# Peptides against a protein of PDB entry 4CIC, part 9

Target 1, 148 residues: chain A of PDB entry 4CIC
Amino acid sequence: KVSTKGHYGVQAMFDLAQHFGEGPVSLKSIAERQGLSEPYLEQLIAVLRKAGLVKSVRGAQGGYILAREPRDIKVGDIIRVLEGPIAPVESVSQDDPEHSLKFDFSVTKSVWEKVKKSIEEVLDSITLADMLKDAEEAQMAQGYMYYI
Target 2, 147 residues: chain B of PDB entry 4CIC
Amino acid sequence: KVSTKGHYGVQAMFDLAQHFGEGPVSLKSIAERQGLSEPYLEQLIAVLRKAGLVKSVRGAQGGYILAREPRDIKVGDIIRVLEGPIAPVESVSQDDPEHSLKFDFSVTKSVWEKVKKSIEEVLDSITLADMLKDAEEAQMAQGYMYY

## One batch from the design tools (peptide; made by RFdiffusion4, then SolubleMPNN)

Design b1_p8_7_s3 (from b1_p8_7, 4 letters changed)
Fold by OpenDDE base, seed 2:
Structure b1_p8_7_s3 (fold): chain B 148 residues (1-148), chain C 147 residues (1-147), chain A 8 residues (1-8)
Amino acid sequence: as target 1 above (148 residues)
Amino acid sequence: as target 2 above (147 residues)
Amino acid sequence: KSALLLAA
């Protein structure tokens, strides 16, 4: 599962993409639009900033912007920054009393590697620009349904 | 992530597949080979049995067998039984103080749905028979007989 | 922290 952190991170980045080229956006405004607590969003933005996906702008109209164009940011890039490498299987802690031995058969590993590769391919095939396009298409489709 | 439960469930089912046609296998023997605690394996097997993927055999040579041929059991079937529907995004509990509102934008949902579909397609494309074949090929290539 | 936890 993509963690809550990954999920909300993608939402926050998408919000910034929607405002790309319009100047800096305040964290408060992002938090309000995305239904996130401001402190939680601050933590996410701090990580994204450190990774170079987001830039802080100082001044009276200060806030945050995407550090790159939406087409140059993959969903996979966001997920890797927030969650690390995509791992399809949860690593069992060595001290789990429920398991006597950590044994992972090579064949089972190959299954999880195939899953990992598939997930990576999907996430790396979707950019923030693709998401913007999909949003526009969805809005147009909804608009047409109201006029029909 | 596939949970530990899903991961070890697939291992246990694969162990049963390796012994398919040889008669019932004891839980103890599976636990030893797969490095699992016997009590934990009992819990997994109970769920798999209830779902009809595993059958218990009673008697002096009692134990467990696959309820279907390895070719008729997909990895996806095992995961769905143990973990339920594949959810690519963790559901945030309503009481998480870190989040004021649960908002999921439709466009972001579509991303996760694509991920879900891709995972399902992969897991449904792999049977226990495919895993057996891969194991045999790997053993031949490495010159290692894993029993 | 592994990213895609398929929550059982």
Scores: peptide ipSAE 0.128, ipTM 0.810, DockQ to the pose 0.685; fails the geometry check
Fold by OpenDDE base, seed 3:
Structure b1_p8_7_s3 (fold): chain B 148 residues (1-148), chain C 147 residues (1-147), chain A 8 residues (1-8)
Amino acid sequence: as target 1 above (148 residues)
Amino acid sequence: as target 2 above (147 residues)
Amino acid sequence: KSALLLAA
């Protein structure tokens, strides 16, 4: 599962992408549009900023912007920043050393590695620009339905 | 993440696949080989049995067997039985009705649906027979290194 | 509860 953190992170980044080139947006405005709590969004944005995906703009009209063009930010980049490496299986907590017979079931590990690779390929194939395009197409389709 | 339940479930099913045709295996033997607790394995096997992936054999030499041939059991089948539908994102718990502005971000949802589909395709492309073959190939490769 | 949540 993409964590709630990853999910909301992608939503927040998508909101910033929708406003790319329009100047900085406030956290409050993002929170309102995306249905997120402002404190939670602050935590997400802090991580994204440290990773260089978002920039803060200071001043009266300050806020946040994407640090890169939407085409240069993959969904996979966002997820890796927020969640770390994509792991399809929870690492069996190392903490129980005794029953950690790490039976390196090499074969089962290979299954999960294939899953990991597949997820990575999908997430790395989708940019924020792709998401913007999809949103525009969806809006156009809805607009045509109201005129019929 | 595949839950620990899914992970161990696949391991247990793979163990049963390795012994397919040899008769029933005890839960104890599976637990020992797979490094699982017997009580935990009992819970997994109970679910797998109810789903018709495993059969219990009664008697002094009783135990468990695969209910189907290894080629007829996909990894995806095991995961769906143990974990339910593959969901790439946690359903935002319905419980907080007020802030559940289900902003149906249709676009973000589509991303997760693509991930889901990809995972399903991978898991449905791998059978227990494929896993057996991979294990045999790995053993042969190791055997040739000792020689 | 869809279990295959990529839990971090």
Scores: peptide ipSAE 0.131, ipTM 0.806, DockQ to the pose 0.214; fails the geometry check
Fold by OpenDDE base, seed 1:
Structure b1_p8_7_s3 (fold): chain B 148 residues (1-148), chain C 147 residues (1-147), chain A 8 residues (1-8)
Amino acid sequence: as target 1 above (148 residues)
Amino acid sequence: as target 2 above (147 residues)
Amino acid sequence: KSALLLAA
């Protein structure tokens, strides 16, 4: 599962992608459109900015922009920045003394590695540009349904 | 991520697969081999049994067996039984009043659906028989490195 | 805490 942080991070980045080329977008406007709290969004954006996915623009028309073109930002990049490496299995914290003999059986690890790889491949195959395209196609399809 | 429950469930089922055709295996023996507590394993096995993946055999030589052949049990089946449906996104529990306006934007949902599908495809592509084969191949490879 | 918690 992608955490709420990852989920909303992708939403926020997608919002910025939709406004790419239009100039800086305020956090308030993103929060309103995406149904996020501003404080929560600030935390997300701070991380994304530090990772170089978002730029802050200062001034009266200040706000945030994507640091790269939507085609150059993968969903996987966003997730890795916000959540870290994709781990398919909950690392049983070594600290539970009762589970000391974790026989990390190699075969079960291989299953989880396959899952990890699959997730990574999917997330790395989707760019913000792909998401924009999908959104446009969905909007056009809805528009046609209202005209029929 | 697969929960600890799912992880250990797969391990336990794999242990049973390794002993498939040999008769019932005691929970104690599984626990010892897999490094699991017996009480924890009992809980897992109970769920797996109720789902029809495991059978209990009573008697002096009693224990547990796979209810089906290893080739007929997917890793995905085990995970679904133990963890439920694969959800790619943490369902923000509706109970947090502050996140009321979850604009579940359709496009982001599609991303998570793709992730879900991918995970399901992987887990459903791996049977316990596949795992057995992989284990055998790994053992043979290790044996050849020592010679 | 690695993000992809498939945990239900």
Scores: peptide ipSAE 0.129, ipTM 0.807, DockQ to the pose 0.649; fails the geometry check
Fold by OpenDDE base, seed 4:
Structure b1_p8_7_s3 (fold): chain B 148 residues (1-148), chain C 147 residues (1-147), chain A 8 residues (1-8)
Amino acid sequence: as target 1 above (148 residues)
Amino acid sequence: as target 2 above (147 residues)
Amino acid sequence: KSALLLAA
């Protein structure tokens, strides 16, 4: 599962992508559009900024912009920044220290590694530009449904 | 992430697969081999049994066996039984009810659906028989390093 | 209850 942090992070980044080239966007406006609390969004944006995915613009018309073009930001990049490495399995060691996986069974590990690789491939294959395109296509499709 | 429950469930099922055809295996023996607490394993096995993946055998030499051949049990089947449908994203509604995802943005949802599909494809492509084969190959490879 | 939590 992608954490709430990862989920909202992708939403926030997608919002910034939708406004890319229009200038800085306020945290308030992002929060309102994405249904996020402003304080929570501030935390997300702080992490994303530190990772160089977002830039802060100062001034009266200040706010945030993508630090790179939407085509140069993968969903996988966002997730890695917010959540760290994609882990398909919760580390048993963190949740139940008493259940020391005495036997890191290599075979079960290999299953999770395959899952990890698959997730990474998917997330690294999707850019914010791809998401923008998908949104445009969806809007066009909805527009056509109103004409039927 | 697969939960600890899913992880240990796959381990327990794999243990049963390794002993498939040898008769019933005690929960104690599975717990010992897999490094699981017996009470925790009992809970897992109870769920797996109810789902028809495991059978209980009664008697002095009783215990548990796979209800189907290892080739007929996918890792995905085990995960779905233990954890439910594969969800790549935590439902925001469960963890933070105050943050009602007002906008189920269709586009972000589509990303997670792609992830879900990918995970499902992987997990449904791996059977317990495949895992057994991988284990055998790994053992053979280790054996050849000693020569 | 959704099974595979990718959450860190």
Scores: peptide ipSAE 0.138, ipTM 0.814, DockQ to the pose 0.210; fails the geometry check

Design b1_p8_7_s4 (from b1_p8_7, 3 letters changed)
Fold by OpenDDE base, seed 4:
Structure b1_p8_7_s4 (fold): chain B 148 residues (1-148), chain C 147 residues (1-147), chain A 8 residues (1-8)
Amino acid sequence: as target 1 above (148 residues)
Amino acid sequence: as target 2 above (147 residues)
Amino acid sequence: KSALTLAA
């Protein structure tokens, strides 16, 4: 599962992609459109900015923009920045010695590695530009449903 | 992420697969081999039994066996039994109304659906028999390194 | 029902 952080991070980045080329977007406007709390979004944006996926623009018309073109940002990049490496299995907290996966049997590990690879391939195959295209196609399809 | 429950469930099922055809295995022996607490394993086995993946054998030599052949049990079947449907995104607890994913935008949802499909395809492509084969191949490879 | 969480 992608955490709430990853999920909302992708939403926020997608919002920025939708406004790419229109200038800086305020955190407030992103929060309103995406149904996020502004304080939570500030935390997400801070991480994304530090990772170089988002830029801050200062001034009265300041806000945030994508640091790269939508085609140059993969969903996988966003997830890795926000959540770290894709882990298909919840790391049994090292803190519970009784549940230390003593026997990470190589075979079970291989299953999770296959899952990991598959997830990575999917997430790395989807850019923000692909998401924009999908949104446009969905809007066009909805427009056609009103004409039927 | 697969929960600890899913992870240990796959381990326990794999242990039963390794002993398939040898008769019933005690929970204690599975717990010892897999590094699981016996009470935790009891809970897992209870769920797996209810789902028809495991059978209980009664008697002095009683214990548990796979209810089906290893080739007929997918990893995906085990995960679905223990965790339910594969969900690539943590369901924001419905209980936090402030974090209600109000705008599950169709586009972001489509990303997660693609991830879900990919995970399902992988997990449904791997049987316990495949895992047994992989284990045998790994053991043979290790044996050849000693030579 | 703990869905497969990719969350770290």
Scores: peptide ipSAE 0.177, ipTM 0.836, DockQ to the pose 0.213; fails the geometry check
Fold by OpenDDE base, seed 5:
Structure b1_p8_7_s4 (fold): chain B 148 residues (1-148), chain C 147 residues (1-147), chain A 8 residues (1-8)
Amino acid sequence: as target 1 above (148 residues)
Amino acid sequence: as target 2 above (147 residues)
Amino acid sequence: KSALTLAA
């Protein structure tokens, strides 16, 4: 599972992408649009800022902006910042190396490595720009359904 | 993350696959080989049995066997039995439908659906027979390194 | 509860 942290982090970053070029967005406005608690969003934004995905703008019209263009931010980048490396299986503490039949461990490990790779490939294949495009397409489709 | 339950479930099923055709295997022997606690393995095997992936054999030589051939058991089948459906994101309780901008929710949902599909495809592409083959290949490779 | 958590 992507944690709630990862999920809401992607939502917040997507909100910032939707407003990219419009200037800084307040945390309050993001929280309202995305249905997030402002304190929770503050924690997410702090991590994202530290990682260089978000910039803070000071002043009366202050807030946050994406630090990079939407096309230069992968969903995988957001997830890695918030969740760390994708680990498909909780690292069974290798603490007792003696009893794990080395061989069986290697085969099962390979399964989880394949899962990891697949997840990484998917997340790294999706940018915030791709998400923006998908949103635009969905809006157009809805607009057409209301006119029919 | 695949939970510890899913991880150990796959290990236990793989152990049973390695012994497929040799008769029933005791839980104790599986636990010893896989480094699992026997009580934990009992819980896993109970679920797997109920799902029809494992059969119990009674008697002095009793134990457990795979209910199907290794080629007919996907890793995905084991995971679905133990973990349920793959959910890449914890279902944010849709309890407050009013405030989620329907549109943004749809786009983010699509991302997670893609992740889900990818995981399912991988897990459903790997059978216990594939794992057996990989194990045999690894054993042969180790044997050649000692020569 | 799906146990496949991508959470670190």
Scores: peptide ipSAE 0.205, ipTM 0.839, DockQ to the pose 0.228; fails the geometry check
Fold by OpenDDE base, seed 3:
Order: C-alpha cells, then structure tokens, then sequence
Structure b1_p8_7_s4 (fold): chain B 148 residues (1-148), chain C 147 residues (1-147), chain A 8 residues (1-8)
C-alpha cells in the first residue's frame, strides 16, 4: 500500500501543479482544498522541499511552488522521496538473525522483483501534467453532463 | 508491500508445488525447508486449505498437498486468499468521520487503480508451474557452472 | 485489510 504519506504527498503535489504558474500557494490553502491538516502538510512539504520537488517563496504572498514543471515530476518521484524505494515485500528485517531465512528464495524474490518493476513502470509513466490533463477531461465531462 | 503472510504463503505453496505428485508433505518438513515456524505455517496452511488451494491428507504419511496442479494456481490467487484484495493505497479508514476526505480525489484514485491493475496483472501472470520452471532453470545454470 | 502496501 502506498502509505497515507505517499497518498497525501501526491495530492499536495497535484494541488501545486494545478496552481503552477499562478505564483506561491499557502499551506493553508492546500490543506483546505485537499482536506489535510496543516501540521501534517508541513511535514510532507518539508520532505518534498528538501528533495527539490517544491520551493518555498518568501514574502507577504509567500508559500510554495513546484520546483519543476508538472511534466517533469513523475508520481514515482514523489513516492520515492516520501517513502523511499518501492518495496513490494516487507523487507524481512535483516535484524532478526534467528529467522534470517537463510534460504535464498531466489524464485520467490524474482516474483516480488517483477511486481516492483511493474509498480515503478506505472508510477514513472504518470506525471503531474498527465494528472492535470485527466482532471481537465473529467471537468469537461461533468460540464457536458449538466447540459444534457 | 506484500505482507510477511503473503510472502511466506507463496513460499509454502511453492514448496508444496515442488513436491506435487510425490504425496503429502508434513508441515514440519515445509517449515524446515522454508525457514518458517511450524505454528506460523499452520496458520497459513489453515487459510490456504479453507480457500481450497491446499488439501490435508490423513494417516501415518499424512500432511498437505496442493489441491490443484501448479499450473492452475496463480501467485495472485495465493495473495488474494491470504491478504485479500490488492489495495495499493491504505484505505483511508472510513472510520474517522471527521477526516473523511470528502474530496473525491478522483484523479489520485485513478493513479492507485492503475498501480493495482498492474500488480494484479503481474501476480496473475505467474503460476506455481512458472516458478517451478524458473527454479529448474536456475539449478541447471548452477550445474553447468561447475562444469 | 489489503496487505499489499507500497509503504517502505
């Protein structure tokens, strides 16, 4: 499962993408639009900023902007920054030496590696620009439904 | 992440696949070969049995067998039985009504649905027979290296 | 509870 952190991180980044080119957006406004607590969003934004996906703008109209164009930010980039490498299997924590499955389950490992690769390919195939396009298409479809 | 339950469940099922046609395998022998505790394996096998993926054989040479041929058991079938539906996103527990994100994040949901579909396609494309073949190929490759 | 979580 993408953690709540990853999920909300993608939502916050998508909100910033929707306002890309319009100037800095306040955390408060993102939190309100995305239904997130401001303190939680602050933590997410701090990580995203440190990773260079978001920039902080200072001043009276200060806030946050995407550090790159929406087309240059993959969903996979956001997830990797927030959650680290995509691991489809809970790493058998190396720490319990007794239950260190000494068995080189090479075959089972290969299954999970295939799953990992598939997830990475999907997440790396979707940009914030793709998400913007999908949102626009959905809004247009809703607009047409009101005219029928 | 596939839970430890899903991971070890696939290992246990693969062990049974390796012995398919050889008769019942004891939980003890599976546990020893797969590095699992017997009590944990008992829990896994109980679920797999209830789902009809494994059969219990009674008697002095009693134990467990696959209920189907290895080619008829997908990794996805094992995972769904042990873990339920593949959900790439933690379901925002409906239980906290206050933080029920009323926002139909339809666009973000679509991302996770694409991930789900991709995972399902991969897991449903791999059978225990495919895993057996991969293991045989790996063993042959090791054997040729000694030569 | 879906067990496949992408969480690190």
Amino acid sequence: as target 1 above (148 residues)
Amino acid sequence: as target 2 above (147 residues)
Amino acid sequence: KSALTLAA
Scores: peptide ipSAE 0.210, ipTM 0.835, DockQ to the pose 0.216; fails the geometry check
Fold by OpenDDE base, seed 1:
Structure b1_p8_7_s4 (fold): chain B 148 residues (1-148), chain C 147 residues (1-147), chain A 8 residues (1-8)
Amino acid sequence: as target 1 above (148 residues)
Amino acid sequence: as target 2 above (147 residues)
Amino acid sequence: KSALTLAA
C-alpha cells in the first residue's frame, strides 16, 4: 500500500501538473481542490521541493510550480521521494533479536524482489502527463454521457 | 509491503511444498527449519487450513501437508488468505471523519489500481512449484561454484 | 521505512 503521504503527494503533484504553465499555485488553492489540510500539504511540498520536483516562487503571485514538465515526472519519482525505496516486505526491524529472520531464504526474497520490480515498473511507467491525459479522456467521456 | 504474517506464511507453505509427497510434517519441524516460533506458526497454519491450502493429518506421524499440489498454489493465494485483498493505498480508515478522502480523484485511483493489478499479476504468476524450481536451480548453482 | 505495504 502507498502511504497516505505518498497518496496525497501524488494528488498534490497532479494538481500542480494541471496548472502547469499557468504560473505559481498557492498551497491554499491546492489544499482546497485536493481536500488536504494546508499544514499537511506544506510538509509534503517541503519534501518535494527539497527533492527538486517542485519550485517555490516568491512574490504577490507566489506559490509553487512543478520544477519539470509533467512528462518528466514519474509517479515513481514522487513515491520514492516521499516514501523512499519500495520495500515489498516489511523488514522485520532487526531490533527484535528473537525474530531475527535468520532464514531469509533466498527463494522467498526472490518473490518479493519480483513484486518490487513490478511495482517500480508500473510507477515508473506513469508520468504526470499520462495522468493529465487520462483525466482529460475521463472528462470527455463524462461530457458525452450527459449529451446522449 | 507484505506483512510479517504474509512473509512467514509463504515461508511455511514453501517448507510444506519442499516436503510434498513425503507425508505429514510437524509444526515443530517447520518452525525449526524456517526460524519461526511454533505458536506463531500454529496461528498461520490454522488460517491456511481453514482456507483449504493445508490439511491436518492426525496420528503418530501426524502433522500438516499441502492440500493441493505445489503447482496449484499461487503465492497470491497464500497472501490473499493471510492478508486479504491487496490494497495499493492505505485506506484511510473511515473512522477519522475529518480526513474523508472526499476527492479520491478518479485519476489517482487509476494509478493505484494499476499498481494493485501488477502486484496481483506477479503474485498469481508464482506457484509453490515455481519456488521449488528456483530453489533447486539456486542450489545447483552454489554447488557448481564450490567445484 | 517504505510505506508501500501490501498488508490490508
Scores: peptide ipSAE 0.203, ipTM 0.833, DockQ to the pose 0.671; fails the geometry check

Design b1_p8_8_s1 (from b1_p8_8, 6 letters changed)
Fold by OpenDDE base, seed 5:
Structure b1_p8_8_s1 (fold): chain B 148 residues (1-148), chain C 147 residues (1-147), chain A 8 residues (1-8)
Amino acid sequence: as target 1 above (148 residues)
Amino acid sequence: as target 2 above (147 residues)
Amino acid sequence: GGSILTLF
């Protein structure tokens, strides 16, 4: 399970990507469009801002913007900021001294490390720009279905 | 996080693979070798047996064996039996009626589907036989470090 | 239906 935090964090960042270049958007506006609670979104945005993925803009038209272009933000970057490093398995406490147990643990650990690497590769291969493109393609496909 | 259930399930199945062809092993013996609680292992083995990955052998030398050869059991098979299908995200209830929300949800959903597919491909690419081979290679490497 | 991997 991707945590709710990671999932909603990607949604919020994607919303900011969709409005990139249009100026700052309010948290309220993001919350309404993404079906998120505003207090929860405030927590997410605070973390994302501290990590330098989001910027706060002050003033009457204040709000939030992406701190970088959508192409320069990977989904993996968002997830690492919100959740930390991808750890498929808790470090099984190496405290079992029996040599045979250590060996079996090493082989099983390698399986989970392969899973970790695979997830990281996928998440690092997807940018917010890729997501924007996918959105545009889906919108075009929907437009064509109404004209047929 | 792989659940404790999935993690220990793979360990237990790997232990059975290491003893494949040597006859049935007791749950107690697996628990001792793998550092697992015997009651927890009983639950795992019950599920794995019901799914046809493990066989129970009766008698004085009774216990458990793999129901198939190690090469015919994928890590993905073990995980699917214990945990069900890999679901990176809960199905966000499609009930948000706003068309824009549905679209954003579709794009984010596609990200998680890609993650799912990648995990499935990895887990389905690893058999218990592959794990046995990795164990043998590691044991040989350790033997060479002592010379 | 159990989710196998809590990514987080």
Scores: peptide ipSAE 0.156, ipTM 0.821, DockQ to the pose 0.655; fails the geometry check
Fold by OpenDDE base, seed 4:
Structure b1_p8_8_s1 (fold): chain B 148 residues (1-148), chain C 147 residues (1-147), chain A 8 residues (1-8)
Amino acid sequence: as target 1 above (148 residues)
Amino acid sequence: as target 2 above (147 residues)
Amino acid sequence: GGSILTLF
C-alpha cells in the first residue's frame, strides 16, 4: 500500500505539474483542488521542498512550483522522498521483538525483492509528464462522449 | 508492504510445501521452524483452511497439509486469501471522513492500477513449487561453497 | 476488505 502520504504527495505534485509554467501556486489552491487539508499539504510540501522536487516562491504572488520539468520527475522519486525506499514487506518495526522476522528465509525474501523491483520499475517508468498526457487523453475522451 | 499476516502466511505455506508428501505437520512444528507464535499461526491456518489452501488431518499424527500441489498454489493466491485484493493504495478506512480520498483523480488512480497489475503479475508468476526450487538451488550453492 | 501490500 502506498501510504496516504505517498498518495497525497503524488496528487499534490501532479497538481503542480498541471500548473507548471503558469507561475507559483498557493498551498490553499492545491489543497482545495486535491481535497487535502492545508496543514497536511504543508507537511508534504515541506518534505518535497527539502528533497528539491518543489521550490518556494516568495511574494504577493508567491507559492510553490515544481523544481524540475514534469518529464524529469518520476512517480518513484516522489514516493522515495515521502516514504523512503520501497519496501514490499512491512518490516516489523524493531520495537516488537516478538514479531521480529527471526527467520528471514532467503526464499521468502527473494519473493519480496522481486515485488520490490517490479514496483520500482513501474513507478520509475511514470513521470509527471506521462500523467499530464494521460489526463489530456482522458479529457479528450470525455469530450468525445458528450458529442455522441 | 505485505502485512505481517501476508508475510507469515507465505512462510507458513512454504513450510507446508517443504513437507508436502511427508504427511501432516503440526502447527507447533511450523511455528518453531518459521519463528511464529503458535496462536498467531492458528489464526493464519484457520483462514488458509477456510479458503481451501490447507487441509486439516485429524488423529495422533494429525496436523496440516497443503490442499493442492505446490505448483498449483501461487503466492498471489495466498496473499489474496490473507489480505484480500491487492490494493497498492491504502484506501483510507471509511472511518476517517477527513481523509476520505475525495478526489480519486482518474490519473493518480491509473498509476496505482499499474502498480497493482505489476504486483499481481509478479505474485501470480511465483508458485510454492518455484519457491521450493529456489530453496534447493540456494542449498546447492551453499554446499558448493564448502568445497 | 483487502488490506493489501503496503507498497512502502
Scores: peptide ipSAE 0.159, ipTM 0.821, DockQ to the pose 0.616; fails the geometry check
Fold by OpenDDE base, seed 1:
Structure b1_p8_8_s1 (fold): chain B 148 residues (1-148), chain C 147 residues (1-147), chain A 8 residues (1-8)
Amino acid sequence: as target 1 above (148 residues)
Amino acid sequence: as target 2 above (147 residues)
Amino acid sequence: GGSILTLF
């Protein structure tokens, strides 16, 4: 499962992508459009800004913009910034000394590494520009259904 | 992250695969080899047995066996039995009415569906027989490093 | 600790 943080982070970044070139977008407007709480969105945007994926614009027409073009931002970039590295297995917390038998069972580890790689490949294959295109195609398809 | 349940479930099933054709394996022996608690393993095995992936053999030489050949058990089968369907996004628990704005943002959903599909494809592409082969190859490689 | 993909 993608965490709520990753999920909403991708939604917020996609909202900024939809408004790319239109100038700064307020957190309020993103929150309203995406059904997010403003305080939660502030936390996400703060992380994304620190990572250089989002820029803050000050002033009366202030808000947030993508720091790069939508084609230059992968979903994987957003997820890695918000969640950190994709870990396939929960690291057995070293803190329980009884489960300290790190049976680093190499074969099972390889399974999870394959899963990790597959996820990374998918997330790194999807840009915000790809998502914009998918949204446009979906809107066009809906438009045709109303005209038939 | 694969849950501890999924992780240990795959380990236990792989242990049974390594002993496939040798007869029933005791939970104690699996627990010892895999570094698992017996009570925890009992819970896993109970689920796997109910799902028809494991059989219980009774008697003095009793224990557990794979219900199918290692080639006929995918990692994905084990995981689905233990964890249920792979969900790419946490279903916002319906219980918090305030987050009930299911902005089912179709585009983001499609991203997570692609991730889900990719995970399923990987897990369904790996059998216990594949894992056995990988283990054998790894052992052979280690043997060659000592010579 | 970022639990990204709680696959399960």
Scores: peptide ipSAE 0.149, ipTM 0.814, DockQ to the pose 0.207; fails the geometry check
Fold by OpenDDE base, seed 3:
Structure b1_p8_8_s1 (fold): chain B 148 residues (1-148), chain C 147 residues (1-147), chain A 8 residues (1-8)
Amino acid sequence: as target 1 above (148 residues)
Amino acid sequence: as target 2 above (147 residues)
Amino acid sequence: GGSILTLF
């Protein structure tokens, strides 16, 4: 599973992308719009800020903004920051030396590496700008259905 | 992460593929070769058998065999049997009606659907026969390094 | 309940 952390992280970053250029957004407003707990969002934003994907703005109208343009942030960048490297299978911890029958899992490992690569390619092919376009297209399509 | 269940399930099925046509393999021998606990392997094999991917052979030389040829078993088939449908994110359980602010996560959902499709395409493109070929090629390459 | 392939 994309962890709840990755999922909500992408949602929060998408919310910031929707408000890009409008100034800083409060954590409270993001939490309300995305159905997230504010304390949980605070933890996500702290990680994203440390990674340089989000900036904090201080002051009475303070909050958070994207640190880059939506086109310069891939979904894969967000996921790697929040979850680390995409690993389809837990690396069998090297730490149990006794059951180290080094059965050459090379072939099965190659399957999971192919899965990893495929996931990375998809996530790196989608930017926040692409998500914004998809949202706009969906809204336009809904608008046409209400007038018919 | 592919669950330990999915990972070990693919390993066990690959072991059975390596012995396909040689007759039934004991759970003990699979467990020893794959570094699995026999009780855990028994649980995996029970699920795989119920799904019709594995057959049990009875008798003194009894054990397990693939129910189909290695070319007719995709890695995706094994994973779906052991883990169910590939879902990149937990479907937000419909069960908490109160926090049902149905925020239209349609756009984020579409991202995960693209990931799902990509995983399915990869896993459905790899058969146990493909894995056997890759293993043979790797063994041949090692053999040439020793001469 | 579909076993969610936990990608992570």
Scores: peptide ipSAE 0.183, ipTM 0.826, DockQ to the pose 0.516; fails the geometry check

